# Peptides against a protein of PDB entry 6J54: the designs that were tried, part 57

Target 1, 223 residues: chain A of PDB entry 6J54
Amino acid sequence: NENLFASFIAPTMMGLPIVTLIIMFPSLLFPTPKRLINNRTISIQQWLIQLTSKQMMAIHNQKGQTWSLMLMSLIMFIGSTNILGLLPHSFTPTTQLSMNLGMAIPLWSATVFTGFRYKTKTSLAHFLPQGTPALLIPMLVIIETISLFIQPVALAVRLTANITAGHLLIHLIGGATLALLNINTMTAFITFTILILLTILEFAVALIQAYVFTLLVSLYLHD
Target 2, 42 residues: chain B of PDB entry 6J54
Amino acid sequence: QFQFTGIKKYFNSYTLTGRMNCVLATYGGIALLVLYFKLRSK

## One batch from the design tools (peptide; aimed at target 1 T32 Q46)

Design b2_p21_5_s2 (made by RFdiffusion4, then SolubleMPNN; from b2_p21_5, 17 letters changed)
Fold by OpenDDE base, seed 1:
Structure b2_p21_5_s2 (fold): chain B 223 residues (1-223), chain C 42 residues (1-42), chain A 21 residues (1-21)
Amino acid sequence: as target 1 above (223 residues)
Amino acid sequence: as target 2 above (42 residues)
Amino acid sequence: SNDLFREISEIYNYLILLLSQ
């Protein structure tokens, strides 16, 4: 039991939480450009950031583009932490629901508050879909209100569940592969192949979940 | 473009203003119901 | 089946633990 979930326990060094250092580590991987023509690695990173920025902000007007820096920093943070979490025996802070809620709730509240502040009429109108029959209006407004409050929870749980499930699967399949090496080599080879495919999938999932998390925050802002 | 008259002009599910008013009316109704039950319990 | 049930139960307990933290 403890062996299965041992990788999800928050690490500590001499009683001090090292989680804070782990959270801050991805920031070191993205240095600011200092030259007009930077190194190839930095240039590729900047190019990727620009591409993702153009894609995400294409749905926003000029007012929404004010959030571009925050949204891009969010996707880079979540993406980098998710990818680093796929390293052997690594700890991913994004597997902790508390962390994801800590990101989702403030961002969600900020987007909702911004919507009510600058687009009050449109934001209030979103609680009632257009063309709703008159008899269903009160019930549907209540449902939409509940749906709004479920958004931050769903956002956090989606990210947490997808990353956590991936890590669990890699751990389980990896453990099974090692156990089968001495039992049946052919079956172990099949299991190992599945592990490789799963690892590739988790790399993709790590990036996709970062994008989806940021995109949904952006969509909530767009209203 | 929709043209409404009377109460439907202010409370409708087609116009932006109408939808907003319906939402506000719903919240107001719920608030009044909660207030009624709270006062009744006292 | 019993092992699967145990694993599902452990995942459930882990999720509850995560929610409580």
Scores: peptide ipSAE 0.148, ipTM 0.732, DockQ to the pose 0.016
OpenDDE base, seeds 2, 3, 4, 5: peptide ipSAE 0.076, 0.072, 0.116, 0.036; ipTM 0.689, 0.710, 0.729, 0.640

Design b2_p21_5_s3 (made by RFdiffusion4, then SolubleMPNN; from b2_p21_5, 13 letters changed)
Fold by OpenDDE base, seed 4:
Structure b2_p21_5_s3 (fold): chain B 223 residues (1-223), chain C 42 residues (1-42), chain A 21 residues (1-21)
Amino acid sequence: as target 1 above (223 residues)
Amino acid sequence: as target 2 above (42 residues)
Amino acid sequence: DNELFQEIMDIYRFLIELLAR
């Protein structure tokens, strides 16, 4: 049991938390372009950022477009950390609920406050769905208010659970494969195949969860 | 567009203004209840 | 052939150990 969760312990060196360095490391993978025509890697990165930016910000007006830089940086950060976390013997900061809450709560609060500031009527009306029977109005308003406060928690837990579950499955299947190598080679081959397929899936999940996290933040800003 | 008359014009679940007023009324009612119980406890 | 097979198995074992952490 301790072996299962050992990979999720925050690494330290000489009592100093190196998790800060791990969190900052993905930023080095995205250098600032310095030339009119950059190399292939930077060009692909900028192209991808542009595409995702256009897609994600299409639902926002001009005021919402000002959030493009922050949202794009967020998706790049989460995506890169999730992908790097799939490397052998790596630590993924996004598996920590505290990390994800630290991102979700401020962003959620910012979107909610922005909504109340610029779209007060619409934001207040959002607490009551259209067409609600008169008798259910007070109850539903309370429920919607509670639902609003659950949003940042759900956002953080979703990301944490998806990434953590994937890591656990890779660890478990990998451990089982290793144990079966000396017991039954044929079965070990099957489990190894499953492990490879699962790792490929987790690469996709890593990117999808980064996108979903950022998209939901964007949608909260729009609504 | 829905046309409401009387009090339904201001408190309805169909119009944007009506929904807003319902929400405000609900919060106001809750605040008054909390205030009532707070004063009653003394 | 047996030596080659064993070498391949060692590589697989190494890769699995890396993934299993």
Scores: peptide ipSAE 0.265, ipTM 0.730, DockQ to the pose 0.012
OpenDDE base, seeds 1, 2, 3, 5: peptide ipSAE 0.224, 0.197, 0.233, 0.173; ipTM 0.725, 0.713, 0.718, 0.680

Design b2_p21_5_s4 (made by RFdiffusion4, then SolubleMPNN; from b2_p21_5, 15 letters changed)
Fold by OpenDDE base, seed 5:
Order: structure tokens, then sequence, then C-alpha cells
Structure b2_p21_5_s4 (fold): chain B 223 residues (1-223), chain C 42 residues (1-42), chain A 21 residues (1-21)
């Protein structure tokens, strides 16, 4: 049990936090193109960024397109950190709720404040769904207000919980595989196969969570 | 497409302005209630 | 959320009409 959660403890070396280096490391994997014709890896990266940018920003108007840079950087950061976190015995910063809250709260606040600044009438109207019976208006407004404040929490917890749960499963199945190696090699092989399939799934989850996190921020901005 | 007259023109759940006014009225009402209870407790 | 709420309200109105008849 203690060994299970050891992977979620912030790594330190000689009393110095290595977390800062881990967080900054994914940035090295995405170099900025300097030539008209770049390497294959850089070209693929830029192509993926452009595709995702076009898809995510399609729901936004010209004013919303200004957020494209921030949203793309966010999805790249979360996606890269999540994928790198799936490496054996690696620490995933996005498993820390504090980090996700640190991203969610400012972005949520920015979207809310931007909405109130440029679309005040629409933003205020969002606290009351269209077609609400008159008697339910006060209660529903309160509920929608509470829902608004739950958004940053849900955004952070969703990312944290999904990544953390995936890591826990990988560790549990991995530990079971190692324990069964000397007991029954056949069952260990089956467990190992499940581990591989689970790892592939977690790679997909890592990318999806990055996309969902950024998409929800975009949706809040669009509202 | 909805035709409202009187007070429903300004306070309705179908128009943007009506929804906004309902929200503001709700917040105002809550604020007044809180103020009332605070003053009553004094 | 608004669309879902509107759909729920439509169902509610339909049920109310059925119960009132």
Amino acid sequence: as target 1 above (223 residues)
Amino acid sequence: as target 2 above (42 residues)
Amino acid sequence: DNKLFQEIMQIYNYLVLLLSS
C-alpha cells in the first residue's frame, strides 16, 4: 500500500524539488520550427497542432480565436505531460490536484471574466435556462450559480482522477504480474497482456483528457 | 417569437433580456433577504 | 445544459398535460 502511492509523491533530490524540471521537460520535445521545410518529426507536430487548432477553434468567433495560442499550449502541455507520465516509474505532474487547480482556476476565471466583459447580457442570462417556469426561476438561478463555481473544481478533479486512476491500475496490475511470475507463469503472462492493453488505453486517455480539459475551457469561453 | 406584455416583458425566461432581469432580480432578492436577517438579528 | 434542460421541461410539460386531462 505504501509502495503504491510512492509514485504520486513529489520527487525530490537532496531536498530540491525535481518537479520543476519534470514540468519543463515536455517543452523540449516541441521545438519551434525555424525553417520553411522542417524535419519529419517537427512537421508532424506542427501538422497535428494545426489540425487540433482548427477543430477546437471552429466554435469560436474572431474574438475567441485570440485564445488559440493559449489553448493550444495548454493541450500540448497537458498531453505531453500525461504521456510522459506513463513511462515506467515516472511522475506525472497532472496527478497532483494542486497543479490542475492551478491551471483550472485561472483559466476558468479568465473565461468567466471575459464573458462578463464582452457579453454581459448573455453571461447573466446563462444563470437562467431558457423556458424555465416562473416559480422555479429563483431556485434554478441559485443552482446555476453553484454550478458555475463547481466548474473549475470539476475540471481539475476530472483530469486528476482520470490520470491518477490510470496510474493506480497500471501499478496494481504490474505488481500483480511481478508477484505471479514465480507462482504461475501462465497467469502472469495473461496479467501482463492485460497490462499492455491497459497501458495502450491509458495513452489514449492521456490524450483525451488533455483534449477534454482544453475543450471545456474553450466551451466556457464560448458561453 | 414570444409576445409578452406588462411585467412579463421584462421578466421572462424566454428572452435574453428577460432572463438577465430575472437573474438580477433573484440576486437582488437574496441580497435583500440577507440584509433583512442581518438587521433583524441586531 | 440549456438544451437538455429544455428537453426535460418539454417532457415535464407533456406529463403535466397528460395528468391534467
Scores: peptide ipSAE 0.048, ipTM 0.710, DockQ to the pose 0.013
OpenDDE base, seeds 1, 2, 3, 4: peptide ipSAE 0.044, 0.024, 0.023, 0.025; ipTM 0.716, 0.694, 0.683, 0.697

Design b2_p21_6 (made by RFdiffusion4)
Pose (drawn by RFdiffusion4):
Structure b2_p21_6 (pose): chain A 223 residues (1-223), chain B 41 residues (1-41), chain P 21 residues (1-21)
Amino acid sequence: as target 1 above (223 residues)
Amino acid sequence: FQFTGIKKYFNSYTLTGRMNCVLATYGGIALLVLYFKLRSK
Amino acid sequence: MFVALAFAMAFLFYQVVELLE
């Protein structure tokens, strides 16, 4: 009975303040120069695009490369609006589940209508995988079509659920430091757990590769 | 001029990318179950 | 909110097109 942890009961609030200012704000963190040589703070933003525009370009290699100049604007928005919210009292718009159901459905249904306007037969004849055996036709085409309509829900719910799960362990491991007016040796170990956990919460950039890339496989497989 | 800088891009991919009517139908029906539960409290 | 999101994504795409000229 040496080190008794404590806890504080308080409501964890994902309120909704004025949002259309908070959305526009990580646009003006990135400027654009009209000059040849640039000023050494855009120049490491301009080099960070020319890396990851050479990985969502190399798989497709078609006349579906026209679509890939918009998929590097989808990686900078939720690459910034997940990184800005690690600050003390900031608010992330990709916490709320509302706009991610508007980021998945206007993009996911922009992929099944891409081969339906050009191929019109063999886009969902991709439901035919191989040289057809006879015992498992109805066990297949009720499976591979129930794992198609999962995909818009499987694209947007995997983003909202773990971004806001990173904010609660920021508060609850951080709120147990403030309510630790008991023995003071264990206060530093909970603080040291925080400053490790904030390094893991820069996997908010690593969850944007898993949004643009399973949108490319959900685009390269259909087209 | 927030148009003709990206007007060549729009009619290229908004043929399939501007289908927010399925989002508007799945959003407008999602407005209807919440005003109904508060009506029945 | 969705109109502000479509405006912020079109305004950020305009900066990415001019940045890669």

Design b2_p21_6_s1 (made by RFdiffusion4, then SolubleMPNN; from b2_p21_6, 14 letters changed)
Fold by OpenDDE base, seed 1:
Structure b2_p21_6_s1 (fold): chain B 223 residues (1-223), chain C 42 residues (1-42), chain A 21 residues (1-21)
Amino acid sequence: as target 1 above (223 residues)
Amino acid sequence: as target 2 above (42 residues)
Amino acid sequence: VLDALLETLLTLLGKLLELLE
């Protein structure tokens, strides 16, 4: 069982963790534009960033759009790390719950505190859904308070679980395919086809999870 | 849209102010209960 | 808004799974 999770162990070199370098590596894939008309690759990248930015910030007012830079950097970071993690024998930092909690908790707390600072009445009113019967008000306020504190945990666990489960499935199906090559070629071919389809799905999941993570942070900011 | 009178004006589930007051009252009540049990155990 | 978002995401995920399987 430990062999199945060997790919999720934090890599070290000469006793020093190289996870820091892996986390910083995606930043090299997004160079800043230096010309009015850049090459095709950078132009497509900037176009995608602009489209995503327009979609994410459409629900926010002028004050909420101040978070655009942070949210866009977050989605680009998580998306790039998730996609790079699908490379053979690669390590995905976002599979570590500690990393995702390290991102989720500060961002969640910042959005909650920002809400209380600028939208105090709306934030306090959010603990009680509109139209609640009078008898259920105390219980529902408690439940909504608990729900608020579960948000950062759910945000981190969702991302971690989806990416980790995808990697495990790819490794398991890949290993099964290799084992079946010497046993039954026809079954191995079917398993290999499933592996290809699963890999395509994981690429989509990697992008979707990055988007959902950023979108939920943005939604919490909007209250 | 909604017209409330008396206590319902300040404590209701339909207006922002009413919802806020209900939340504050709930937290205040819980805090008082906790204080009561702490003082009683001494 | 959150419920609508969740429903939309589940619908998109369902469509994606149908396309892949």
Scores: peptide ipSAE 0.068, ipTM 0.708, DockQ to the pose 0.024
OpenDDE base, seeds 2, 3, 4, 5: peptide ipSAE 0.037, 0.023, 0.023, 0.034; ipTM 0.711, 0.700, 0.707, 0.699

Design b2_p21_6_s2 (made by RFdiffusion4, then SolubleMPNN; from b2_p21_6, 14 letters changed)
Fold by OpenDDE base, seed 5:
Order: sequence, then structure tokens, then C-alpha cells
Structure b2_p21_6_s2 (fold): chain B 223 residues (1-223), chain C 42 residues (1-42), chain A 21 residues (1-21)
Amino acid sequence: as target 1 above (223 residues)
Amino acid sequence: as target 2 above (42 residues)
Amino acid sequence: VLDALNLTLANLLLKLLELLK
């Protein structure tokens, strides 16, 4: 059982945390363009960034579009770390709840405070949806207030739980495949096929969770 | 579109200002309740 | 999406109140 969670322990090298290097590594995969006509890899990356930027900023006004750089950097960071975390024997920093809370709480606070600062009336009005019966107004305001404070927690836990669960499943199915290799080759092949399908699913989940995390941050900004 | 008269003009769930006032009134009511229980204990 | 979710919650609460009456 210790082998299942060994990949989630913060890796250390000679007593020094190597997590810092792991977090910084994805930044090396996305070099900044320096030419008008860049290499094929850089061009594809910039094209993907532009597409995602257009999709995410479509819901924002001009003032909200100032967050484009922050949101694009966030999705690139989470997406790249999640994809790299699917490599064999790799450590995914986004499986750590502390990291996701460290990202979610400041971003959520920034979006909420920005809303209250520039759109105070609209932000306060969001605690009560339109068309609410008069009898339900006090209770619904309380529920919406609680919901607001749950948002950063849900944002962090969603990312952490989805990535962690995916890794655990890969390890469990992988371990079962190895155990069945010496028992029944046919069953091991079936289990291995499931492992491949699960790995493909986890690649999709890794990208989707990065997108959803960033999208929800942008949605909270838009209110 | 929505014409409210009287108290409903300021406290409604359909207008932006009305919703804001309802939220503020709710928070004010909760604050008064908390204050009441604090003063009751003393 | 959030407004739709909140509206759904309000409708559910209203239905619950109607069941209690």
C-alpha cells in the first residue's frame, strides 16, 4: 500500500526539495517567440494559446480582458504540469492540495475583490438571483454567501481529486497488470488494454481540469 | 419593464438595486440578530 | 451557469416549502 502513495510524496534529493525544479520545468517547454516566423513547435504553441485566449476572453469585457495574460499563464502551467505528471515515475505538483489552494485562494480573492471594487452593485446583487420569491430571500442570500466561500475550496479540491484519482487508477491497474503477467497472460493483456485507455482518458482529464480551473476563475471574475 | 411601487421598489428580486438592497437588508438583519444574542448573554 | 444553478436551487427550495405547507 505504501507503493501506491509513494509517487505522491514530495520528492527530495539529498534532503533538498526537488519539487521546485519540477514546478519550473514546464516553463522551459514554452519558449517565447523572438521572430516573426518561428519554428513549427513554437508556432503551434502560440496558435493554441491564441485559440484558448479567444475562447476564454470572449465572455469578458475590455477590463476583464486585462486578465488574459494571467489566465493563459495559469492554464498553460496547470495543463503542462498535469501532462508531465502522467509520465512514468513523475511527480505531479498539482496532486498536492497545498499547491492548488495556494493557487485557488489568491486568484479567487483577486476576482472577488476586483468585482467588489469596480462593480459593487452587481457583485452584491449576485448574492440574490433574479426572480427569487420574497420568502426565500434571506435563506438564499445565506446559501449564496456560503457558496462563495466554498468556491476556492471546490476549485482546489476538484483539480486535486481528479488528478490524484487518475494517478491512483493508473498505478492500481498497472500493478494489477504486472501481477497478472505471471498468472494469466490473456487477462494481463486485457488489463493492459484498460490501462492504455485509462491513460488516454487521463491525458484528456489533465487538459480539461486545467481548462475548467482557469475557466471558473475567469467566470468568477466576470460574475 | 418592471414597475414596482412602495417597498417593492427598493426591495425586489428583479432589479439590480432591489437585489442589492435585499442582500444588505439580510446582512443587516443577521448582524442585528447576532448583536441581540450577544447583548442577551450579557 | 451560476445563475442557472442558483435559480434551480431556489426552485427546489420553493418546492420543498410547498411540500411543507
Scores: peptide ipSAE 0.043, ipTM 0.704, DockQ to the pose 0.015
OpenDDE base, seeds 1, 2, 3, 4: peptide ipSAE 0.031, 0.019, 0.027, 0.027; ipTM 0.693, 0.621, 0.697, 0.693

Design b2_p21_6_s3 (made by RFdiffusion4, then SolubleMPNN; from b2_p21_6, 15 letters changed)
Fold by OpenDDE base, seed 1:
Structure b2_p21_6_s3 (fold): chain B 223 residues (1-223), chain C 42 residues (1-42), chain A 21 residues (1-21)
Amino acid sequence: as target 1 above (223 residues)
Amino acid sequence: as target 2 above (42 residues)
Amino acid sequence: LLDALLQTLNEIFLKLLELLK
């Protein structure tokens, strides 16, 4: 059991936390453009950021679009860390539940507080769906209140579980492939093919989970 | 649109104000119940 | 908005399942 999760242990060097450097590393991959016409790589990055920004902010008014910078930075951070985590024998910080909770809880609280500050009536009314029978109102309000507090937990667990499960499967199938090379080469080839398909899927999952995480934060802001 | 009169005007699940009032009433009721049990134990 | 989000998520997951097949 411990051998399977060895890749998820936070790496340290001489007792010093190298995790901080790993978290900060993806920021170096997205340099700020200084020229009107940049290199092809930077131009593609900026184009992708603009497309995703337009898609995510389409549901918000001008006041809600003030969070565009935060949401875009969040999706870029989570997406980049997830993709880098798919490198062989690499550590993915987003597999740590503590890190995801550290991101989810403050952002969730900020969205909830922002909703109460600028849209108090709508935010309070959100605890009761429209058209609810009168006798079910007290129970439903309690359920919606509990649902609100479960949101940050669900947000963090969803991201962590999906990325962690993907990594675990890649390691398990990869290990099985290596073990089968000495037993049956044909079966090893089949497992290797599955591994390749799984890695491609995990690349997609990594991007989707980053998008979903950011989108849900945005949705909680909009209510 | 629905037209409400009397108590239904202030406490309904269709209007924004009505929904807000229902939520506040529910929280107020829970708070009163908690207060009642707290005072009863003493 | 929540319903729209759930529908879009379901569509994405269905596309992923089709890619896995």
Scores: peptide ipSAE 0.153, ipTM 0.717, DockQ to the pose 0.025
OpenDDE base, seeds 2, 3, 4, 5: peptide ipSAE 0.087, 0.116, 0.075, 0.149; ipTM 0.713, 0.724, 0.704, 0.736

Design b2_p21_6_s4 (made by RFdiffusion4, then SolubleMPNN; from b2_p21_6, 15 letters changed)
Fold by OpenDDE base, seed 5:
Structure b2_p21_6_s4 (fold): chain B 223 residues (1-223), chain C 42 residues (1-42), chain A 21 residues (1-21)
Amino acid sequence: as target 1 above (223 residues)
Amino acid sequence: as target 2 above (42 residues)
Amino acid sequence: VLDALEETLNRLLQKLLELLK
């Protein structure tokens, strides 16, 4: 049991946290293009970035498209860190709630304040849905206000919980597979197959969570 | 499309301006209630 | 998504009003 949670402890080297290096490592995987025609890997990366950018910015006007760089950087960062965290004995920074809150709260605040700054009327009107009965207006405004403040928390917790749960399952099934190797080889093989399938699922979840996180930030910007 | 007369023109849940005014009125009401209880305790 | 949520909420409120009538 202790070994399961050991993977979630922040790694240190000689008392110095190496988490900073782990966080910076994904940036090395995405070099900036320097030529008109780049390598195949870089070309594919740029194509994927352009594709995701077009999909995410399709719902935004020209003013909202100013956030394209930030949103693309966010999805690339979260996606790359989540995928790298699925490597054996790897530490995923996004499993730390503190990190996700550190990203979610400022981004959420920026989107909300940007809305209030440039579209004050629309932003204030967002606290009251259209067609609300007059008697329920005060209560609904309060509920909607509370809902707004829960958004950054829900965003951070969703990402953290999904990635953490996936890692725990991989470790548990992996540990069970190792324990069954000396007991029943056939059962161990079945468990190992499940582990592989789960790992593939977690890769998909990692990408989806990165996309959802960025998409929700984008939606909050659009209000 | 919506035609409102009187106070409903400014306070309604269908128009953008009406919704905004309702929100502001709600916050104002809450603020007044808080002030009332604060002043009552003194 | 937000517009869809608002629409859903409005529909629920309308149903509640119908039940109260």
Scores: peptide ipSAE 0.129, ipTM 0.715, DockQ to the pose 0.015
OpenDDE base, seeds 1, 2, 3, 4: peptide ipSAE 0.119, 0.104, 0.005, 0.119; ipTM 0.722, 0.722, 0.586, 0.691; seed 1 fails the geometry check

Design b2_p21_7 (made by RFdiffusion4)
Pose (drawn by RFdiffusion4):
Structure b2_p21_7 (pose): chain A 223 residues (1-223), chain B 41 residues (1-41), chain P 21 residues (1-21)
Amino acid sequence: as target 1 above (223 residues)
Amino acid sequence: FQFTGIKKYFNSYTLTGRMNCVLATYGGIALLVLYFKLRSK
Amino acid sequence: STYNEIMDIFKFFVFYLAVLV
């Protein structure tokens, strides 16, 4: 009975303040120069695109490369609006489940209608995988079509659910430091757990490769 | 002039990318179950 | 030139999300 942890009961609030200012704000963190040589703070933003525009370009290699100049704008928005919210009292718009159901469905249904306006037969004849055996036709085409309509829900719910799960362990491991007016040796170990956990919460950039890339496999497989 | 800089890009891919009507239908129906539960409290 | 085109699309996409919200 040496080190008794404590807890504080308080509501964890994902309120909704004025949002159309908060959305526009990580657009003016990135400027654009009309010069040849640039000023050494855009120049490491301009080099960070020329890396990851050479990985969403190399798989496709078609005339579906026209679509890929918009998929690097989708990686900078939720690459920034997940990184800005690690600050003390900031508010992330990709916490709320509302706009992610508007980021998954206008993009996911822009992929099944891409081969349906050009191929019109073999886009969902991709439901035919191989040289057809006879005992498992109806066990297949009720499976591979129930794992198609999962995909818009499987694209947007995997983003909101773990971004807001990073914010609660920021508060609850951080709120147990404030309510630790008991023995002071264990206060530093909870603080040291925080400053490790904030390094893990820079996997909010690593969860934006898992949004643009399973949108490319959901685009390269249909087209 | 927030148009003609990206007007060549619109009619290229908004043939399939501007289908927010399925989002508007799945969003407008999602407005209907929440005003109904508060009507029945 | 590729950076300018990406940043024009990025500014319009952010404005489209702010109208959608």

Design b2_p21_7_s1 (made by RFdiffusion4, then SolubleMPNN; from b2_p21_7, 11 letters changed)
Fold by OpenDDE base, seed 5:
Structure b2_p21_7_s1 (fold): chain B 223 residues (1-223), chain C 42 residues (1-42), chain A 21 residues (1-21)
Amino acid sequence: as target 1 above (223 residues)
Amino acid sequence: as target 2 above (42 residues)
Amino acid sequence: SLFEEISQIYKALVELLAELV
């Protein structure tokens, strides 16, 4: 059991953290276009970025469109790191709660503060739903305030838990498959098939979690 | 369109301004309570 | 720590799954 968690330990060499290099590596997979006619891979990447950008920013006004660059960079970073983490013996930085909190808290704070600066009345009114009975107003305002502060925690934990759980399942089923190879070949084959299906699912989960994380940040900005 | 008279004009859960005032009043009340208990302990 | 608690929960789940398999 301890060996399963060894995959989540931050890798170091000679006392130097390699995590920094791992975090920077996905950026190399998305080079900036320099030509009018780019390669097929780059063209597909740019097309996907444009589509996702249009979908995410459709909710925001012109002033909110300024956040498009940051939001798109965020989804690309999380998505790429999650997919690369599914490779055998790979370390995924997003499995570390500290990493996700480091991303979630500043972004959440920025969205909340931006809302208070430019839409003060609407932001303050958001703590009280419309049509609330007069007797429940103080209690509901307190609950809504607490809910606001839980948002960054929920955002970070959701991403961490989903990716971590997926990794653990892959390792467990993979280990079981290897153990069954010498016991029952037919059962091992079935388990291996399940492993393949699970890996495909985890690829989908990796992309979905990246999208959901970015979408929620965007929604908090819109309020 | 809502028509409110008296205190309900400024403190209501239906209008934007009313909701804002209710939130501010709640925070102000909590702050005063905290200050009261803090000063009482001294 | 939160990480330790989560790790314990996952260990328990792994053990449970191992018993079911």
Scores: peptide ipSAE 0.107, ipTM 0.692, DockQ to the pose 0.015
OpenDDE base, seeds 1, 2, 3, 4: peptide ipSAE 0.079, 0.016, 0.014, 0.085; ipTM 0.645, 0.615, 0.607, 0.702; seed 1 fails the geometry check

Design b2_p21_7_s2 (made by RFdiffusion4, then SolubleMPNN; from b2_p21_7, 12 letters changed)
Fold by OpenDDE base, seed 4:
Structure b2_p21_7_s2 (fold): chain B 223 residues (1-223), chain C 42 residues (1-42), chain A 21 residues (1-21)
Amino acid sequence: as target 1 above (223 residues)
Amino acid sequence: as target 2 above (42 residues)
Amino acid sequence: SLFEEISEIYKYLVLLLSELV
């Protein structure tokens, strides 16, 4: 339905794309610490960044550790945009497949390129799983090659689908609740309860999807 | 663990080097096939 | 009454959440 997807249209004002401003807005929520002892908000943010950084980069060597800044920025961006997207009348940029592809393809290509640059032997070997019967080697190599090229698409679609689906569900349940307010108050209360639970779930999904996206990029970097 | 002799030493699905060689051989074969059909069509 | 106030708050919350997306 056109009405259901209206909220996913990139917002513009006077023909000017304000989506750029929306995308840049989350950066304002993460100010750079300027003091030895920052306020509670910044301290918590830095702690979270530190925690997630150590957790995600633990699998990488020193060269992989150089990606920590990029990966942490990525998870913060996606996470913040997803959470902000759960505000009323908000537009979630990560619901746009183009946005997610714009992130996934370059990051994926960078990781693959990095792998081939520094781990050429291992990277090439990954196109053939260990223990493959000899007769299946050519076919499996082709399949693995195709699988590689599907990875960026999978990253983008996974994020887009999860966030979009959640938003749609909230919209539908919310609309149903409104419709039932004047019809059956008891049923409206039930649907409203579901809406609340769903909203809580979507907050979790928002963070999880940010984590998964970043984690997969990290795993691809590790090869 | 695994000891291979002859061609299996270089082309196997167990060792890292063997797997790499198999992949390269596969790509090479595909490339040659593509070239063959391309030249044939001319 | 308290019930009326709660009802109004409930309606406003529903409206707010329905406008989430």
Scores: peptide ipSAE 0.126, ipTM 0.678, DockQ to the pose 0.013
OpenDDE base, seeds 1, 2, 3, 5: peptide ipSAE 0.018, 0.051, 0.084, 0.018; ipTM 0.677, 0.662, 0.671, 0.639

